Peptides against a protein of PDB entry 4A54. Designs and how they scored, part 29

Target 1, 94 residues: chain A of PDB entry 4A54
Amino acid sequence: MSVADFYGSNVEVLLNNDSKARGVITNFDSSNSILQLRLANDSTKSIVTKDIKDLRILPKNEIMPKNGTKSPSTNSTKLKSAETYSSKNKWSMD

## One batch from the design tools (peptide; made by RFdiffusion4, then SolubleMPNN)

Design b2_p14_4_s4 (from b2_p14_4, 4 letters changed)
Fold by OpenDDE base, seed 2:
Structure b2_p14_4_s4 (fold): chain B 94 residues (1-94), chain A 14 residues (1-14)
Amino acid sequence: as target 1 above (94 residues)
Amino acid sequence: ELEKLTEELKKALE
């Protein structure tokens, strides 16, 4: 899988400085290892991957960025929305 | 399964 397979996914990124960012993955610069997120205010945040401490895909019931928010099922990829039933989250990708 | 996706994403970001 490539990072491009996750374009349009809503993620929460925990940085090494313990700050958090939530956004939609819009781009990844592989040469510079920079992940680009579109934030709720339609601004973009570029994050160097080495500064990422942790990352999670947000389930559909989480607070999502308003602008450009896409569930995995609605992104440009063949990802499907993550679903939760019982205590286990589920995701699908074509 | 969401964890798997997360791990794949993390792996892709490495």
Scores: peptide ipSAE 0.198, ipTM 0.758, DockQ to the pose 0.547; fails the geometry check
Fold by OpenDDE base, seed 5:
Structure b2_p14_4_s4 (fold): chain B 94 residues (1-94), chain A 14 residues (1-14)
Amino acid sequence: as target 1 above (94 residues)
Amino acid sequence: ELEKLTEELKKALE
């Protein structure tokens, strides 16, 4: 499988300096080892592959935050831990 | 499935 098979995929890249970039893969320069991403603001970012610490493919349904739209705060809906209703069966033997 | 694609992408970028 070639890098070109992933053109058009949304990805998040973690760099060695712990910065992150999100964008669509638009090109890969094999001669210079440069990955090109189109960002949400339609700008292009070139990343040297040696600077990449980690990469993940984003789900297709994940709406890339448009420029200026507050990334919907993933309200971590605190899954209210289902309070284990310890049903104290108070067996009142009247 | 996404994990496999990620690994293949990583390999292709090495």
Scores: peptide ipSAE 0.195, ipTM 0.761, DockQ to the pose 0.630
Fold by OpenDDE base, seed 4:
Structure b2_p14_4_s4 (fold): chain B 94 residues (1-94), chain A 14 residues (1-14)
Amino acid sequence: as target 1 above (94 residues)
Amino acid sequence: ELEKLTEELKKALE
């Protein structure tokens, strides 16, 4: 199983120094063993995997404590499926 | 289920 299968997952990482980081997995650099997380403030944190003591996947319903920064309204851009209204132009030939 | 996924993720990170 590849780390890429978990891209987009919310995780909490406990580091060897007992600090914690929460974010979405955005990338993994296998050459350098670096896990990249997007944090709540939209910044990116790079973590060397050897520094990880523990990792847990957060349930989707776990409200990340929003620091008061605006919930990125995931504008669910409803891709308005352009209903191609096929206006049948009834060309009445007279 | 989440525990299993966590363990799989840990293995993938090793």
Scores: peptide ipSAE 0.196, ipTM 0.762, DockQ to the pose 0.756
Fold by OpenDDE base, seed 1:
Structure b2_p14_4_s4 (fold): chain B 94 residues (1-94), chain A 14 residues (1-14)
Amino acid sequence: as target 1 above (94 residues)
Amino acid sequence: ELEKLTEELKKALE
């Protein structure tokens, strides 16, 4: 299982200094051990993993105060099969 | 399920 499997998850991170950060996991830099979170204000916070004391995944149903952060609408983009509307170019002879 | 995911995430971060 990779960190990428958790991209888009809402998490609460407790840091070693007892501060907390809440956001969506957007990226992980494995080379530098940096976790990137998108915060409620749409800013990005980078956290060094060594500074993380604890982390929890927030349930989807926790009403984070809706600042209009679109819940990741799992737009199940149903690949609506592009019905190839074969527009029969009916050459209407008239 | 969330607990399991949390543990897996912690392991991945470690």
Scores: peptide ipSAE 0.199, ipTM 0.764, DockQ to the pose 0.749

Design b2_p14_5_s1 (from b2_p14_5, 5 letters changed)
Fold by OpenDDE base, seed 2:
Structure b2_p14_5_s1 (fold): chain B 94 residues (1-94), chain A 14 residues (1-14)
Amino acid sequence: as target 1 above (94 residues)
Amino acid sequence: KKTEELKKAIEKEL
């Protein structure tokens, strides 16, 4: 399983400084250990994994960034990539 | 469950 399987997932990241970031996973740089999020304002936030205290994938019922892909299963503006959907179905992940 | 899989994926690729 790769981080790429989760591209398009909406996540909440808790940083070591207790700040939170919420966005869609757009990229992961394994060489530099950087997780890239697209935020609700369409800006990009790069997070070094060592600065992550915790993270979670947000459920469908939570507020999602507006400018993302629609869930294949819903007509909502909620972000859910086809890859994420496929991965979820394949692995039966919550 | 999905969250834990993401965490594992990150850890694996580090």
Scores: peptide ipSAE 0.679, ipTM 0.937, DockQ to the pose 0.661
Fold by OpenDDE base, seed 1:
Structure b2_p14_5_s1 (fold): chain B 94 residues (1-94), chain A 14 residues (1-14)
Amino acid sequence: as target 1 above (94 residues)
Amino acid sequence: KKTEELKKAIEKEL
């Protein structure tokens, strides 16, 4: 299991200074040990993992106060398997 | 469970 498996998860991060950050995990930089969150105002916050005291994944049903940021409706776009209509090039030798 | 899995994933990739 990798951090990438949790991209799109809404998390609450408690920092060592007792401040809190809430946002959606957008990226993890393993080389620099940086967790990136998209905040409610659409800004990005980079958090060094050493500064994290604790974190939790927020349940989807926890009504974040609707600031009108649409919960990304995971439109499960059912990838309708584009039936490759094999266009039979019926070369009609007319 | 998911939270703990995330914590472990972070620790593993550090």
Scores: peptide ipSAE 0.697, ipTM 0.939, DockQ to the pose 0.744
Fold by OpenDDE base, seed 5:
Structure b2_p14_5_s1 (fold): chain B 94 residues (1-94), chain A 14 residues (1-14)
Amino acid sequence: as target 1 above (94 residues)
Amino acid sequence: KKTEELKKAIEKEL
């Protein structure tokens, strides 16, 4: 089993300085021992494995705190195409 | 189980 098998997993990383990082595993550089995470703001964070105190895979149901940027619910406001009912003004010329 | 597997995978590739 390789780290690549866990790409796309959401993880919480506890660093040696007691800070935490949460993100999706996007890459692992074995030559440099760097774990790359995509964060909630779509930025990437590279973490040297020696700085990792602990890590855990988060269950799929743990709603990553979406930074309260409400993903605008693209309520697909069905732009009701205003069917411009071309009211055929049938000008009945009498 | 999955977390431990990930930890082992990291350790093996280091």
Scores: peptide ipSAE 0.699, ipTM 0.939, DockQ to the pose 0.733
Fold by OpenDDE base, seed 4:
Structure b2_p14_5_s1 (fold): chain B 94 residues (1-94), chain A 14 residues (1-14)
Amino acid sequence: as target 1 above (94 residues)
Amino acid sequence: KKTEELKKAIEKEL
């Protein structure tokens, strides 16, 4: 099991200073021990793991209080797999 | 269970 298996999960993080952050896990930098969250305002928060007192995965049904900003329709940008069209340049040697 | 799995994953990758 890796942290990457939890990308896209909503989490609540309790920090050592007793502040809380809520967001979606977008990245984990193991080299620098940084957990990245996308917040409700679409900003990114980087949290050093040593500053985490506790964390929990939020249930999918927990209505994050939408501040009245339009839920951006996360258009699942279908990462169009760049079909590398291998253009076979047939070099016709005359 | 999932929360504990995430915690373990973090600890393992540090």
Scores: peptide ipSAE 0.697, ipTM 0.939, DockQ to the pose 0.712

Design b2_p14_5_s2 (from b2_p14_5, 5 letters changed)
Fold by OpenDDE base, seed 2:
Structure b2_p14_5_s2 (fold): chain B 94 residues (1-94), chain A 14 residues (1-14)
Amino acid sequence: as target 1 above (94 residues)
Amino acid sequence: SLTEQLKKAIEEEL
């Protein structure tokens, strides 16, 4: 699993200086170890991962104070677990 | 949890 799989997720980041940032993950720069968040005011915050003390994904139902910015419809790519219905065709040969 | 998966993903790509 890659960080890219979490693009569009709302996260709360606790920094080592005890400040907090909340935003949507928009990018991760692995070369520079930078996590990029889009904040509620549509600004972008770049966070060096070494400065992160903790982080959590915010549940979708957490009423983020609707600043009227339409939560980008996280296309919940329902990972439809392709239940490969192995239809065991029980060919009952009579 | 999804949070732990994200943390792991960050660590793996570092």
Scores: peptide ipSAE 0.685, ipTM 0.935, DockQ to the pose 0.651
Fold by OpenDDE base, seed 3:
Structure b2_p14_5_s2 (fold): chain B 94 residues (1-94), chain A 14 residues (1-14)
Amino acid sequence: as target 1 above (94 residues)
Amino acid sequence: SLTEQLKKAIEEEL
């Protein structure tokens, strides 16, 4: 699989400094190891992968029919207002 | 999981 298969997915990224960012994956620069997110305010955040402690795909409220092949879906859902927040927030992997 | 697949995809493209 390619990271491009996950473009449009809403993700939560836990950074090494224990801050969190939430956004939609818009691009991945493999040459520079940069994951780009579109944030709730429509700005973009570039994250160097080495700064990522962990990440998870946020479930969309839509029951994606798990028809056979689990394909990532583009989330049209409104991102939460907080672009970054404290590590005290709930963290779970799917 | 989809999350693990994404992580693997990142690792494979680095």
Scores: peptide ipSAE 0.678, ipTM 0.934, DockQ to the pose 0.664
Fold by OpenDDE base, seed 4:
Structure b2_p14_5_s2 (fold): chain B 94 residues (1-94), chain A 14 residues (1-14)
Amino acid sequence: as target 1 above (94 residues)
Amino acid sequence: SLTEQLKKAIEEEL
């Protein structure tokens, strides 16, 4: 399975500095190991995988924080997620 | 899970 199969999916990324990024996967640069997200404000964020502490695909029913007037715009097919996450541990295995 | 599949996909392409 390729990362490309997940283009359009909403993800939350926990970085090593304990900051979080949430957005839609738009690209993965395998050569440089960079995950690209489209954020709620329609900006892009490039994340080096080595800086990722954890990540999760967000379920469709989860309210997405918006830092803008619109949701991320993507032409990629979004994977529908009905995954349930533990309320106790946001980063639990789904 | 989808999350685990994504993690594996990332690892495989590193």
Scores: peptide ipSAE 0.654, ipTM 0.935, DockQ to the pose 0.638
Fold by OpenDDE base, seed 1:
Structure b2_p14_5_s2 (fold): chain B 94 residues (1-94), chain A 14 residues (1-14)
Amino acid sequence: as target 1 above (94 residues)
Amino acid sequence: SLTEQLKKAIEEEL
């Protein structure tokens, strides 16, 4: 399982300095060990994983205080497996 | 839990 499988999840991160960050996982840089969160104000926070003391995934139903930004209702867009119909254009040369 | 799975995923990709 990869961190990418959790992109779009809301998380609370407890840092080693006892500060907390809340946001949506948008990226993970494995080369630099950086977890990126989109915060409620639409800014991005980069967190070095070594600075993480603990983290938890927040349940979808937790009423984050609506500052008026509608938490995007996770429309469970069923990832319809786009069957990439590989139209093998068999160029039948006549 | 999903949280533990995420933690493990982070550790595995480091």
Scores: peptide ipSAE 0.690, ipTM 0.935, DockQ to the pose 0.681

Design b2_p14_5_s3 (from b2_p14_5, 6 letters changed)
Fold by OpenDDE base, seed 5:
Structure b2_p14_5_s3 (fold): chain B 94 residues (1-94), chain A 14 residues (1-14)
Amino acid sequence: as target 1 above (94 residues)
Amino acid sequence: DLTEKLKEAIKKEL
């Protein structure tokens, strides 16, 4: 299997400095040994593989803390259809 | 295990 087979997988990366990163694998640069993650805030983090102490694939059901990226409530701005006031000024000339 | 497969894939492509 290639790393590309895991694109879209959610992973937790433990770094050598004991910090953790969680994100979706978006790319792997073999030439520079860089694993790229998309984080919960939609930013991208590039991690040099030599700095990785450990990693694990997270189960799909682990509710990534939905940073409440409020799904843009498509405020369907109900475009109040401007009722075309058909001013039928029926000027009844009597 | 998928995690181990990923680790192996990384090692092979380095």
Scores: peptide ipSAE 0.700, ipTM 0.939, DockQ to the pose 0.673
Fold by OpenDDE base, seed 4:
Structure b2_p14_5_s3 (fold): chain B 94 residues (1-94), chain A 14 residues (1-14)
Amino acid sequence: as target 1 above (94 residues)
Amino acid sequence: DLTEKLKEAIKKEL
């Protein structure tokens, strides 16, 4: 299995400095040894794997405390389909 | 265990 098989999984990462990070795995850069997490505030945290002391996959049922950051109501800006007004150029042939 | 599989995947790709 590859790390990519775990994209979208919620993980808790314990760092060598005893800090913790929780987020969804969004990317893994093998060349730079960087694990990317999307945090609850929709920010991205890049973690160098050498700084990871431990990690665990969180069970799906573990309600990540939604920091009550109001999910910005993604105002679905209705992409107003640009009505291409086909101006019928009436090419009047004379 | 999925966690162990993830750890192994990381190690293999480094």
Scores: peptide ipSAE 0.700, ipTM 0.939, DockQ to the pose 0.697
Fold by OpenDDE base, seed 1:
Parts: C-alpha cells; structure tokens; sequence
Structure b2_p14_5_s3 (fold): chain B 94 residues (1-94), chain A 14 residues (1-14)
C-alpha cells in the first residue's frame, strides 16, 4: 500500500513540537519526504515526515467544523440542449 | 487499521 492510496483522507498530524495540523492528504513527495495537506482554509501545508510525531486518519463522520467551505455548488448548468431547429429549408420549387 | 497502514506506507516510501 502506498501513501497515494490515502490521498483524499482527512488526517490529524501531531508534530514533534506538539503542534497539530488537520487536513486532507493531497500529495506525498517521496524524494523530499514531504506530506502535503490541504487545510480547512484551502491553504496547503507541507510537512516534513521527520517532524511527524504521530498521525491518525479522522473518521468520515467526524464533523470537522464546517467552516462554510461552500461545497462547490455543482451548478449543474443544465446545458440546455440547444434544440438545433433543423430549419429544413424546404426549397419549394414554385 | 488504516492509520497504521498509512504510517507504514510513509515509512516504506522514505
């Protein structure tokens, strides 16, 4: 199993300095050992793995305080199928 | 659990 399998998971990270970060895993840079989290304010936090004391995956049902991140209103722009009125130009031979 | 699997995944990709 790879870290990429956990992209989109909400995690709480405890750092060695006893600070905490919560966010969604968006990327892992294996070359630099950097875990990237998207935070509640839509900012990205890069965490060096060596600075991680502990982490846990948060249950889906833990209501993170919805700071009103507007769920992207899927404006289902109903593409009104432009009924291409086939103007059959019936060239009436009069 | 999934948390432990994530921890192990991180360690393996270091």
Amino acid sequence: as target 1 above (94 residues)
Amino acid sequence: DLTEKLKEAIKKEL
Scores: peptide ipSAE 0.700, ipTM 0.939, DockQ to the pose 0.748
Fold by OpenDDE base, seed 2:
Structure b2_p14_5_s3 (fold): chain B 94 residues (1-94), chain A 14 residues (1-14)
Amino acid sequence: as target 1 above (94 residues)
Amino acid sequence: DLTEKLKEAIKKEL
């Protein structure tokens, strides 16, 4: 499993300085060892992994204080597969 | 759990 599999997950990060950050994982730069979080104020925080003391994935049901940023309604547009009714017009040529 | 899997993924990609 890769870090990319967790993009979009809400996490709490405890830093070595005992500060905490909460946000959605938006990117991981393995070359620079940087975890990127989108915070509740829509700002981005880059965290060097060596500065992380601990982290946890927050359960979806934890009422994030809804700062009114509507969770992007994943409009699961059920792409109703347009059943292309291949109306085989049986042109019954008589 | 998923948290431990994430921690492991970070460690492996570093």
Scores: peptide ipSAE 0.694, ipTM 0.938, DockQ to the pose 0.711

Design b2_p14_5_s4 (from b2_p14_5, 6 letters changed)
Fold by OpenDDE base, seed 3:
Structure b2_p14_5_s4 (fold): chain B 94 residues (1-94), chain A 14 residues (1-14)
Amino acid sequence: as target 1 above (94 residues)
Amino acid sequence: KKTEELRKAIEKEL
């Protein structure tokens, strides 16, 4: 399997500083070890993989903050920021 | 399971 197989999936990334980023995987640069996420505001966040503490793929039924949208790509202009997300949702890997 | 697959894919390509 390749990371490219997961392009378009919505993920939550827990960073080493305990902040969370949530977005859709748009690209992975293996040479530079960079995971790119499209955020809810339609901006792109580049995350160096060494800064990732943990990650999970979000279920399709999970509601995004503020707008009730399940995917940031559908209502990108409605969320103020998806760069840092604090959720009370259970952190799990499956 | 799907999340673990993504993690493994990242690790493999690094």
Scores: peptide ipSAE 0.680, ipTM 0.935, DockQ to the pose 0.761; fails the geometry check
Fold by OpenDDE base, seed 2:
Structure b2_p14_5_s4 (fold): chain B 94 residues (1-94), chain A 14 residues (1-14)
Amino acid sequence: as target 1 above (94 residues)
Amino acid sequence: KKTEELRKAIEKEL
């Protein structure tokens, strides 16, 4: 299994600075160890994997980034902005 | 489970 198998997946990334980013995996540069996310505002965020504390694939029933993986749930809301934010909230991983 | 698979995939390709 490769990271490419997860392209198009919506993920939440917890960074070492305790900030979070949410986006769709669009690319992975193994040579430079960079995970690329498309954010809700359609911008791209490049994350160096060494800066990742943790990550999770977002369930379909959670709030998804704009233009992310479609949720079958009618209760799903697309985020208008999926920029990096600091959070001290509980965080779960699959 | 999928999250763990993604993590492993990243680690493998580094």
Scores: peptide ipSAE 0.674, ipTM 0.935, DockQ to the pose 0.755
Fold by OpenDDE base, seed 5:
Structure b2_p14_5_s4 (fold): chain B 94 residues (1-94), chain A 14 residues (1-14)
Amino acid sequence: as target 1 above (94 residues)
Amino acid sequence: KKTEELRKAIEKEL
């Protein structure tokens, strides 16, 4: 079995410095021993395997970093409520 | 099981 068989898996990586990274495995560079993760913000993190203290595959039911399904850009066209200045024509009767 | 398989795969390709 190769690392490529796990591409698309969501993983949590614990680094030697006790920091954590979560992301989807997108690539493995065997020559440089680098595991690449796509993070929740769609950025890519490259992790040198020697810096990995531990890793686990996350269950599919755990909050996959929502591939930002582009929430439909609700172009909330902030309808600038044109304050209709109702110019009250105060007809001054004299 | 899958996690261990991934670990082994990494180790094998290093």
Scores: peptide ipSAE 0.688, ipTM 0.936, DockQ to the pose 0.636
Fold by OpenDDE base, seed 1:
Structure b2_p14_5_s4 (fold): chain B 94 residues (1-94), chain A 14 residues (1-14)
Amino acid sequence: as target 1 above (94 residues)
Amino acid sequence: KKTEELRKAIEKEL
């Protein structure tokens, strides 16, 4: 299972300084060990995983303030694999 | 259960 499987989940993060952050998981940077959350005010918060004391997924039934921001329609833009037309440069050596 | 799965996923990718 990957962290990406939890994108869009609402989480509460308890930090080592005893502060709390609540938001939706939008990204995880494995190279820098950073969990990115979208907060209720639509801002983003980057959290270094070493600063996390505890975390929990919030149940869907907990009234998160419905900021009625439309879930971005996952336009699955089917990136049609551009067929690489190998231009056969027919160099006719006459 | 889901929270524990997320924690394990983070730990695995670090």
Scores: peptide ipSAE 0.686, ipTM 0.935, DockQ to the pose 0.688

Design b2_p14_6_s1 (from b2_p14_6, 7 letters changed)
Fold by OpenDDE base, seed 3:
Order: C-alpha cells, then sequence, then structure tokens
Structure b2_p14_6_s1 (fold): chain B 94 residues (1-94), chain A 14 residues (1-14)
C-alpha cells in the first residue's frame, strides 16, 4: 500500500511538538519525505514525516470545521448623524 | 475500527 492510496483523505496529524494539523492529503514527496495537506482555508501545509508523532484518518462525515469566517460583525456603528439643529437665528429686521 | 486500521497502514507507509 502506498501513500497515494490515501490522497483525498481527511487526516489529523499530531506533530512531535504536540501541535496538530488537519487537512486533506494532496501530495507526498517520497524523495524528501514531505506530506502535503490542504487546510480548511485552502492553504497548503508541508509536513516533514520525521516530525509526525501520530496520524489518524477522519471519517468523511466529520464536517471539517469550516473556518467560520467570523462574518465581521460590521458593528454598523450607526453614526447617529448628529442632526446639527441649525438654530435658524431668525434675524428679525425690523 | 476500519479508520484505525487504515491510519496505521498510512503511518507505516510514510
Amino acid sequence: as target 1 above (94 residues)
Amino acid sequence: SLEKELSEKLLKSL
């Protein structure tokens, strides 16, 4: 069995520094021992295999946490247009 | 589980 048999699989990788990466396997460079993952934000992460402590294949039904684009709550600061009450100084010329 | 077995196979292939 080759790594290519797992292209398109969603995986969680535990690194030796105890950090985690989640993504879809897109490529493997056997010459340099580099695993490439496509992340949820469509960026690519390259991982050297010697840095991998553990790996698990995620079931297809696990909704990849879409990086919830926090819809920027446009705090529509309603600029309360300070209605400058133009006090009409009615200059009564009499 | 099947996923566990496949994970082990993948890890061994790396």
Scores: peptide ipSAE 0.628, ipTM 0.920, DockQ to the pose 0.107
Fold by OpenDDE base, seed 2:
Structure b2_p14_6_s1 (fold): chain B 94 residues (1-94), chain A 14 residues (1-14)
Amino acid sequence: as target 1 above (94 residues)
Amino acid sequence: SLEKELSEKLLKSL
């Protein structure tokens, strides 16, 4: 599993200095060991991985305190379950 | 939880 598998995930990062950052993973630079988060104010924070003490993925249902920034409407394409109307071929045998 | 497991996997991948 790679960090790229988690792009778009909302995470809380606990740093070694006991500060916290919350944001969406937008990029990871493996060469420089830098994790990039998009914060609620749409700014980007770069975090050196060595400074990370702990990390947790936030459940989608955790109401991020709506700071009034409208979570981008994830177009939940409601996969309209195509109710395959099983056309009951009522073979009316006359 | 699944989130905990995934968090651990992510952390290990960093």
Scores: peptide ipSAE 0.625, ipTM 0.920, DockQ to the pose 0.133
Fold by OpenDDE base, seed 1:
Structure b2_p14_6_s1 (fold): chain B 94 residues (1-94), chain A 14 residues (1-14)
Amino acid sequence: as target 1 above (94 residues)
Amino acid sequence: SLEKELSEKLLKSL
């Protein structure tokens, strides 16, 4: 199993200094051993894996107190499927 | 819990 399998998971990370960070896993740099979290304020925190004491995946139903920044409702612009009018040129040979 | 098991797997993958 790779760290990439957990991208998008909301996690709480306990660091060796007993501080905690909460965020969504956005990236893992295996070369530098750096875990990247997107925090509630949309900032990115980079954590060196050696500084991680413990980690837990948070259940989806845990209402993280959304600080009132409205998640921008991504207006799903319904890409109107361009109806490709296949004009069947019926070449009726009369 | 499943979440605990997955957390452990994630931690081992780091």
Scores: peptide ipSAE 0.624, ipTM 0.920, DockQ to the pose 0.156
Fold by OpenDDE base, seed 4:
Structure b2_p14_6_s1 (fold): chain B 94 residues (1-94), chain A 14 residues (1-14)
Amino acid sequence: as target 1 above (94 residues)
Amino acid sequence: SLEKELSEKLLKSL
């Protein structure tokens, strides 16, 4: 399985500094270990993977505020409804 | 859950 299989998935990323970023995976630079997210405001955020503490894929039923258009993806993962919570600095889902 | 499993797979792929 590759990161490309998750392009178009909506994710929440917890960083090592305890900040969070939420967006759709649009690209992954494996050479530089950079994950790119399209944010709600349609901007792009690049995240170095070493800064990622945890990551969760958001179910489609979760309300995601959008100020811009959703990025199209041919590899978008469709997920069913699930509950999420944090445990031991990791998110858990039902 | 499916989301949890996929999240784990994604994280391992990074």
Scores: peptide ipSAE 0.604, ipTM 0.920, DockQ to the pose 0.091; fails the geometry check

Design b2_p14_6_s2 (from b2_p14_6, 7 letters changed)
Fold by OpenDDE base, seed 2:
Structure b2_p14_6_s2 (fold): chain B 94 residues (1-94), chain A 14 residues (1-14)
Amino acid sequence: as target 1 above (94 residues)
Amino acid sequence: SLEEKLSEKLQKSL
């Protein structure tokens, strides 16, 4: 597993200065230890990893207050649970 | 946790 496996994840980053940033992980520069976030206003924030105090991954269902940017409609493939109607073949034996 | 894994990966780059 690499940091790249988390690309596209919504995260909240707590920095050492107690400021917070929320955004989608778009890139990680391992050479410079820089995490790139796309913010709600479509701007990009670069964060030096040494400045990160804590990080949490936001659940997909957490309605980030949409500032009007349509969250990409994750096609919630409603797995329609195929209710397998077990047709009880009532074998009426006469 | 996933957060722990991510944090670990970020820290290893330091």
Scores: peptide ipSAE 0.497, ipTM 0.875, DockQ to the pose 0.109
Fold by OpenDDE base, seed 3:
Structure b2_p14_6_s2 (fold): chain B 94 residues (1-94), chain A 14 residues (1-14)
Amino acid sequence: as target 1 above (94 residues)
Amino acid sequence: SLEEKLSEKLQKSL
């Protein structure tokens, strides 16, 4: 068994600086000890294996959180249309 | 575990 047997696996990596990375294993450079992940935004992250504190394999059904475009909550400020009360100045001509 | 196996393989490259 080699690291290549895990290509395509979705993993969460905890780094020594307590940061986390989630992605799919796309490559491993054994000469330089670099693990490459494809992230949810289709970018790539290279991680030096000595910086890895912990690793877990995520189940296949875990939908990588697509960076949900936070639909801008259009705060539809309902401009309460100030109903201009048309004061009918009834000019009584009589 | 699979995680242990992967971790072992990554560490052996160091």
Scores: peptide ipSAE 0.501, ipTM 0.877, DockQ to the pose 0.066
Fold by OpenDDE base, seed 1:
Structure b2_p14_6_s2 (fold): chain B 94 residues (1-94), chain A 14 residues (1-14)
Amino acid sequence: as target 1 above (94 residues)
Amino acid sequence: SLEEKLSEKLQKSL
């Protein structure tokens, strides 16, 4: 198991200075020991792992207050399947 | 816990 297995997880990080950060894990730089979080405002926060005091994984159902970025309503254009009525030309033999 | 595992992995990278 690697840190990458947690990419996309919502986490709350408690830092050594008692500040908190909440976001989605987007990247981990193992060489520099930097954890990257995408915040609710779509900004990225880089956290040095040595500064992390505690971490919790937030349940998927916790509605992080999405600042009102309207999830683009995928207009499901109902492709009306044009039922091509194949008129079977019934060749009536007389 | 998963949090514990994640924390451990983050710390082992130091």
Scores: peptide ipSAE 0.487, ipTM 0.873, DockQ to the pose 0.106
Fold by OpenDDE base, seed 5:
Structure b2_p14_6_s2 (fold): chain B 94 residues (1-94), chain A 14 residues (1-14)
Amino acid sequence: as target 1 above (94 residues)
Amino acid sequence: SLEEKLSEKLQKSL
């Protein structure tokens, strides 16, 4: 198994300066120890592997928030279930 | 884990 087996994987990288980067692994230069990530904005970030403190692989189903998509505020419109209490008019027959 | 395996491969290239 090589680093190339992880190409196309979404990863989160924690750097030694405590900054984070998220992206898809597109390339690894073993000679120069450089990991290349494609970011959500389609830009490329090159990371020197010695600067990596920690790394995790993100699940495929995790929709990377596209920077521009404001998560629609799910206005939970509380559908007030109008419980129509049917007032049983007991028509008292005389 | 896969993360450990990836980390090891990255570190071996250092």
Scores: peptide ipSAE 0.474, ipTM 0.869, DockQ to the pose 0.105

